Peptides against a protein of PDB entry 4CIC. Designs and how they scored, part 117

Target 1, 148 residues: chain A of PDB entry 4CIC
Amino acid sequence: KVSTKGHYGVQAMFDLAQHFGEGPVSLKSIAERQGLSEPYLEQLIAVLRKAGLVKSVRGAQGGYILAREPRDIKVGDIIRVLEGPIAPVESVSQDDPEHSLKFDFSVTKSVWEKVKKSIEEVLDSITLADMLKDAEEAQMAQGYMYYI
Target 2, 147 residues: chain B of PDB entry 4CIC
Amino acid sequence: KVSTKGHYGVQAMFDLAQHFGEGPVSLKSIAERQGLSEPYLEQLIAVLRKAGLVKSVRGAQGGYILAREPRDIKVGDIIRVLEGPIAPVESVSQDDPEHSLKFDFSVTKSVWEKVKKSIEEVLDSITLADMLKDAEEAQMAQGYMYY

## One batch from the design tools (peptide; made by RFdiffusion4, then SolubleMPNN)

Design b2_p21_1_s3 (from b2_p21_1, 11 letters changed)
Fold by OpenDDE base, seed 1:
Structure b2_p21_1_s3 (fold): chain B 148 residues (1-148), chain C 147 residues (1-147), chain A 21 residues (1-21)
Amino acid sequence: as target 1 above (148 residues)
Amino acid sequence: as target 2 above (147 residues)
Amino acid sequence: DLRLEPDSMIQIPDSDELDLD
């Protein structure tokens, strides 16, 4: 389950990738284009900035830019920054006494570790540059359907 | 994130797989071995039974059995029954007005669809029989380290 | 339904929770 935080974080980073090389983008403009609340986006951008994925530019034409080229940012990097390491099953909260018998059944744990590894491999295989290419291909395909 | 429901469902089904061919297993015994609350396990088993993965046996030696052989039950089947289809990103709840602008950005959706597909492939590649084999191999490996 | 809730899309669990929700 990618959290809303991870989802919106990837959307915000993709918006910055679409404007890469065009200068700083305001949070307001990102929020408007991506359908995000500006306060929520501020929180996401703060985390992404602290992790060195985004840079803040000051001034009247200030805003945010990607700190690296789109090809050098994996979706997995964004998710790890926002959601932490892609974890296997959380250890069932020790504090729910009714569920306290965390039987760490080793075999069941191994299933979730395989799932985790598969998710990591997929997310680490996709860059913001790959997403930009996919967007361009999708736009071209839509444009050709209107000319038939 | 596998829900606690999915996790415990797989544990309960695995316990039934370990006892496959030995007759009915009581919910109490499953709960004790797997560290589950009996009431919670009753809810899980009810769903699994309705889906035809588990059978109930009545009587003094009653309980539950797998409805199919362990090789014919995928982890993905268990998860789909308990949690429904492995959904891509649920559409962000329409009802949170602050997050209501679900920009279904097609490219972002495609990322999550790729992840979904990957999860489905993994879970559909693992049967309860595979889990039984892995458990046996792990026990053998531990036994050899003590000698 | 492995409802990837919007918050629970593919929750790549943080380090602790693999929520397949």
Scores: peptide ipSAE 0.031, ipTM 0.786, DockQ to the pose 0.163; fails the geometry check
Fold by OpenDDE base, seed 3:
Structure b2_p21_1_s3 (fold): chain B 148 residues (1-148), chain C 147 residues (1-147), chain A 21 residues (1-21)
Amino acid sequence: as target 1 above (148 residues)
Amino acid sequence: as target 2 above (147 residues)
Amino acid sequence: DLRLEPDSMIQIPDSDELDLD
């Protein structure tokens, strides 16, 4: 399950990608465009900044920019920063010792490891630049539908 | 997220696959082998039975069997039955109208749709028969380490 | 459902708890 953090983090990073090269974007403007609460976005941006995906720009027109080009940021990088390693299953807390005889049946584990790997491969195959391209193509398709 | 329900469902179905052709397996025996509570397993089996993945056998040696051969049951089939469609993002309930301006940004949605599709493809590529084969190979590998 | 939940990582179950949240 990609968390809301991951989802909103990708949205925020994508917004920054759309404005890449235009200068710093305010958190308020990102929040408004992406339908996020500004306080929540501040938390996300703080994590993304600490991870070196985003830079803060100070000044009257201060805000945030991508720390790298959109082509150099994978969706997988964003998710790993916000959520940690794409872990298959939360180990439910060991608190009930009697159920601890979870035969870690190696075969069922292998199924989920395959799913994990597949997700990682997909997310690592998509950059913010790919997302920008997809958005442009979608806008062009919409523009053509208005002319037909 | 594959829920605990999906996970345990796959384990229970795999246990039934290991005993396929040997006759009905009791829920108690499955629960013991898989480390599941019997009441929880009863709930899982009820859903799996209703979906036609498992059959109940009545009698003194009654229990459950796979309703189809292990090769004809995909992991994806089990997950869809127990959890429903593999949905990428739960639409957080529309209850807060102010946050409901989820700009369903088509591009971010497309990322999650790609993830969903990839998961579906993986889970639909694995049958209970494939899992049985993997288990046999793992046992053989362990057996060779003891010689 | 493999659902993207708020604050839930795509958790593909560890062998014990395969909660793909």
Scores: peptide ipSAE 0.032, ipTM 0.791, DockQ to the pose 0.197; fails the geometry check
Fold by OpenDDE base, seed 5:
Structure b2_p21_1_s3 (fold): chain B 148 residues (1-148), chain C 147 residues (1-147), chain A 21 residues (1-21)
Amino acid sequence: as target 1 above (148 residues)
Amino acid sequence: as target 2 above (147 residues)
Amino acid sequence: DLRLEPDSMIQIPDSDELDLD
């Protein structure tokens, strides 16, 4: 499962993408639109900023902007920043020495590596620009259903 | 992440696949070979048995066998039985009514659905027979490196 | 103890603690 952190991080980044070019967006406004806790969003934004995906703008109209164009930010980039490397299997902490004889069957590991690769490929194939386009298409489709 | 349950479940099922046709395997022997807790393995096997992926054999040489041939068991089948449907995102419990205005952006949901589909496709493309073959190939490759 | 760090990405929750209320 994508963590709550990854999910909300993608939502927050998508909100910033929707406002890209309109200037800085306040955390409060993002939180309100996305149904996020503002304190939680502050933590997410801090990580995203440190990773260079988001920029803080100072001033009376201060807030946050995407540090790159939506086309230059993959969903995979957001997820890697927030959650680290996509791991398909929870790393069993090696701390139990008695469980150290885990026949880490190279074969079972290979299954999870295939899953990992597949997830990475999907997430790296989707940009914030793709998401914006999909949103626009969905809005148009809904608009047409009300006119029929 | 595949849960510990899913991971160990696949390991246990793979162990049973390696012994397919040799008769029943004891939980103790699986636990020892796979480095699993026997009590934990008992829980996994109970679920797998209920789902019809494993059969219990009674008697002095009792234990467990695969209920199907390794070729007829997908990794995806094992995961679905143990973990349920592959969900890419944790369902944030709707319980916070103030968070009810989650713009469940159809778009963000679609991203996770794509991830789900991709995982399902991968896991459904791999059988226990494929894993057995991969293990055999890996063993042969190691044998050739020593010559 | 596979500590599912709560913030880890693809947490397939261990079925036991998903109290789907």
Scores: peptide ipSAE 0.031, ipTM 0.789, DockQ to the pose 0.283; fails the geometry check
Fold by OpenDDE base, seed 2:
Structure b2_p21_1_s3 (fold): chain B 148 residues (1-148), chain C 147 residues (1-147), chain A 21 residues (1-21)
Amino acid sequence: as target 1 above (148 residues)
Amino acid sequence: as target 2 above (147 residues)
Amino acid sequence: DLRLEPDSMIQIPDSDELDLD
């Protein structure tokens, strides 16, 4: 699963991508457009800023901008920043000592590693620029559906 | 993420695959080999049985067997049975009504659908027979490292 | 559901939701 954090992080970054080159965007405006709480978005943006994906601009027209061009930010970069390494299997919570027999079942691990790799490949193949293009294409398609 | 349930379910099914054709395997023996609690395994096996991936055999030599050949059971089949549909994004827990603005952001949804599809393709490309083969190859490779 | 939880290996939630946590 993509966490809610990852999901909303990608939404917030996509919103910033849509406004890239237009100057700083306020957290309030992102929150309103994306249907996010401002406090929640503030937490996400803080992490993204610390990771160097977002920059804060100070002043009356202050807010946030992408730190890089949309083409230079992969979805995978966003997810890794927000969620850490993409891991396919939950580490058995150490809390049950009786289940601590780490049967390092190499074969099952290999299955999950294949899943991980596949997810990483997909997420690393999609940039914010690709998402912008897809959005434009979708809007055009909707426009055409209204004319049919 | 693959849940603990999915992970252990695949382990249990793989154990049954390793013993396929040898007759019924007790839950106790699976639990011991896979490092699982027997009660937890019982829950997993109950679901897998209901889905028709496992059969119960009654009697003194009773236990469980795969309901199909290892080649006819995909990892994806096991995961879908245990966890339901592979969904890439948690639906925002309905508990916070203020976050219920399902901004059906079609583009972000498309990203997650691509991830989902990729996961499904991988899991549907791997059978228990493939896992058996990989295990054999790994054992042979370990055997060669000891020489 | 495959959950991707950030700090842990892909958790597939018991529900139909893939969490990448």
Scores: peptide ipSAE 0.031, ipTM 0.791, DockQ to the pose 0.164; fails the geometry check

Design b2_p21_1_s4 (from b2_p21_1, 12 letters changed)
Fold by OpenDDE base, seed 3:
Structure b2_p21_1_s4 (fold): chain B 148 residues (1-148), chain C 147 residues (1-147), chain A 21 residues (1-21)
Amino acid sequence: as target 1 above (148 residues)
Amino acid sequence: as target 2 above (147 residues)
Amino acid sequence: DIKLEPDSIIQIPDSDELDLE
């Protein structure tokens, strides 16, 4: 499960990637394009900035830019910053003391570890540059359908 | 995210797989072995039974059995029964009408669809029989460390 | 931090958790 925070964080980072090299973009413009509340985006950007994925530019035409090239930012990097490490199945055992999962079901745990690993591999295989390329290909495909 | 429901459901089904061919097991015995509350397990088993993954046997020595062989039950089948289809990122758009994600961010959606597909592939690649084999191998490895 | 909600083994912390229920 990717949280809304992770989802919106990836959207905001993707917007910054689309404008990479064009200079700083305002939070307001990102919020408007991505359908995000500006206050919520401000919180996300603060975390992403602290993690060094985003830089703030000061001035009248200031705003935010990616701190690295889109090819150097994985979706997995964004998710780890916003949501922390894609947690292994933390033993469900901690919160309900009465349900002490007595049996460290090593086998059941291994299933979820495999799921986690698979998620990590997927998210680490996708960069913001890959997302930009996919967007361009989708736009070209739509453009071709209007000309046929 | 696999819910606690999915997790406990897989544990309960795995317990039934370990006892497959030995006859019916009581909910009480499953609950005790798996560290589950009996009332919670009763709810899980009811869903699994309705989906045809588990059968109830009546009588004094009654209880539950797997409805199919362990090799014919994927972890993905259990999860789909308990949690529904491993949801694509349901468009976050439905619950907050004010945050109508106007832009069907097809690209962002595609990322989560890839994640979903990967989870499905993993869960569909693991059967209860595979889990039994892994348990046996783990027991053998522990047994060899004590000699 | 991917908060594990009590009902999810892979918990993602923030309230707007895309429950892979």
Scores: peptide ipSAE 0.030, ipTM 0.796, DockQ to the pose 0.146; fails the geometry check
Fold by OpenDDE base, seed 5:
Structure b2_p21_1_s4 (fold): chain B 148 residues (1-148), chain C 147 residues (1-147), chain A 21 residues (1-21)
Amino acid sequence: as target 1 above (148 residues)
Amino acid sequence: as target 2 above (147 residues)
Amino acid sequence: DIKLEPDSIIQIPDSDELDLE
C-alpha cells in the first residue's frame, strides 16, 4: 500500500505536471483541484521542495512548479521522498530483547524483498509524463464516447 | 508493506509447511520457532483456520496442520485471508463530505492499480512449496560454504 | 485491507500489539 501521504503527494505532483510550462501553481488551486486540505498540501510541498522535486516561485503570481520535466520525475522518486525507502514489511521492533529471536527467516525475508522489488520496478517505470499521456488518452476516449 | 499480521501469518504458515506430513504442530512450538507471542499466534491461526488454510487436530498430540499441500497455498492466499484484498492505497475516508471531491483521478488510480497487480502477481507466484525449496537451497548453500 | 502507514510506501497496518516505531 501507498500511504495517504504518498497518494496525495503523487496527486499534487501530477497537478503540477499538468500545469508544467504554464507558470507557478498556487497551493490553493492544487488543493481545490485535488481535493486536498491546504495545510496538508503545504506539508507535502515542503518535503517535495526540500528534496528538489518542486521549486517555489515568489511574487504575486507565485506558487510552485516542478523542478524537473515530468519525464524526469518517476512516481518512485516522489514516493521515496515522501515515505522513504520502499519497505514491503514494517520492521517490527519487538522491544522484548529476550524473545527478540529475530528469526528473520531468510526465506520469508526473500518473499518481501521480491514484493519490494516489484513495487520499485512499477513505480520507477511510471513518470509524470506517462501519467500526463494516460490522462490525455482517457480524455480523448471520453470525448469519443460522447461523439458516438 | 506487508503488515505484521501478514508477515507473521506467512511465517506461521511456513512453519506449518516445514512440518507438513509430520503431524500436528503446537502453537507453542510455532511461537518459539518463529519468535511470535503465543496469544498473537492464536489469533492468526484462528483466522487461517476459519479461511480453511489450517486445520486443528484434537488430542494429546493435537495442534495445527496445513489444510492443503504447500504447493496449493500461495503467499497471496495467506495475505488475502489475513489482511483482505491487496490494496495499494488506503482509502482515506476523509469524513469531510463537502471536500470529498473524490478526484479519484483515473490516472492516479491506475498507478495504484498497477502496483496492486504487481504485488498480486508476486504473491500469487510464490507457494509455500517454493518457500520450502528456497529454504532447502539456502541450507545446502550454507552447508557447502562450510566445506 | 493492507493498511499503509503514513511514513512508509507500503504500510501494512501492524496488528494493534506491535508498537511500530
Scores: peptide ipSAE 0.032, ipTM 0.801, DockQ to the pose 0.243; fails the geometry check
Fold by OpenDDE base, seed 1:
Structure b2_p21_1_s4 (fold): chain B 148 residues (1-148), chain C 147 residues (1-147), chain A 21 residues (1-21)
Amino acid sequence: as target 1 above (148 residues)
Amino acid sequence: as target 2 above (147 residues)
Amino acid sequence: DIKLEPDSIIQIPDSDELDLE
């Protein structure tokens, strides 16, 4: 699942990328801009910090910054930190003993492995810098539509 | 999620593909081979039948068959039938009113649209015939290791 | 519907469930 957790994590990291080089941003300001609850964002930021994707800055103008440049953070890195490894289909059959016939049909598993690999490739191809560029291009396109 | 529903649907369709041309197979036999409950399989088959991916055959030797050749059924077709369209990220914010600030950040949405497109492309590139071929190749490889 | 559940925008399945939610 790119769970709500993964989605909101990417949003929070993108907000930090937009402010990269401007100094630390408060969790409150990120929460307000991204439409997140501050307590939920605190949990996300704690995980991202532990993984070394964000740094906390202490003081009156304290908050958070990206720990690396936006170009050095892939969307895939954020997702792996928040959701764990895009895990290979663990066999469904552990918890329900009656559904014990784990026909590990190798062929159906291979379909899901191909899907997983494609997702990983896409997420690893997109950096926060790519997202910043896409945002700038979108803003420019909107600005030109109002002048015509 | 390729939910358990999507996964089991693909398994059931693959079982029908393995028996394509041999006549109708019973739900019981599919359930036994795929490790599925028969009632759960009945629900899946009902959806697949309504979508025209399977046909029911009546009689003492009745059961189900693929409605089309294995080469004409994509994994993506099965998933779309069982799970609906690979939905674009429906904006998270409909059901929890307190999380209402749908900042539809166009940029984050575009990331998920790219992932969705990639999934669709993969699932639409795999047919039941491709799965049959992969199974045959895997069986041959195992047989050669014992000799 | 690969229900991209609100909770899973794209549920990249964890290993076991290709939860293409």
Scores: peptide ipSAE 0.030, ipTM 0.799, DockQ to the pose 0.148; fails the geometry check
Fold by OpenDDE base, seed 2:
Structure b2_p21_1_s4 (fold): chain B 148 residues (1-148), chain C 147 residues (1-147), chain A 21 residues (1-21)
Amino acid sequence: as target 1 above (148 residues)
Amino acid sequence: as target 2 above (147 residues)
Amino acid sequence: DIKLEPDSIIQIPDSDELDLE
């Protein structure tokens, strides 16, 4: 499960990436485009801003911008900011230290650590710039499907 | 998040793999070794049995065995049985069909599909036999640390 | 922390769980 927070956070950041270089985007406009509640988006943006992924611009044309270029923001960076470190399976047995010592537990933990690592590698391999490119390619493909 | 169900399911299946060829293992013994409640394990085993990953043996020395060799059971098989298909991020917008049509939604979905695929690939690359081997290697390493 | 919570393979902890079922 990607949390709703992570999912919507990536959507909001992607919206900001689509408007990168066009100036500040209002939370209202992001919320409308992404189908998010404005109050929920405000909470997400506050976290992203505090982490330095987003900047607030003040003024009549104020709003938010990406703090970095889309190529310099990984999906993994967004997820880590919103959700914290991609934790391995928290050992359900953290409450029972006697079970943590069992060899079998170590092997099972290793499986989940491999899964975690794989997720991290994928999320760290995808930038907002990659997502923009994928969006352009998909729009082109849709355009071609309408002409066929 | 691997569900607790998936986690404990893999633990229970791994316990059965460690005893593969030794005959049926009681649920009680698995529960004791793996630190699981017996009632919870019973529910897991029922699902695993129905899926054909585990067999029940009846009799005085009855219990459960793996239905296949450890090498023929992937972690991914266990997870799919217990948790269902590793679904992509269920579109929160399934309730709002208008949002599903937005191009931006499609790209975000693709990210999560890539994550899903990566998880599936990892889980399908690990068998219970691989876990047994890793266990043996770790026991050897611990043995060397004590010397 | 992407907590691995009991019910879903990839639960990210704090917000309404997008079930990667």
Scores: peptide ipSAE 0.030, ipTM 0.803, DockQ to the pose 0.153; fails the geometry check

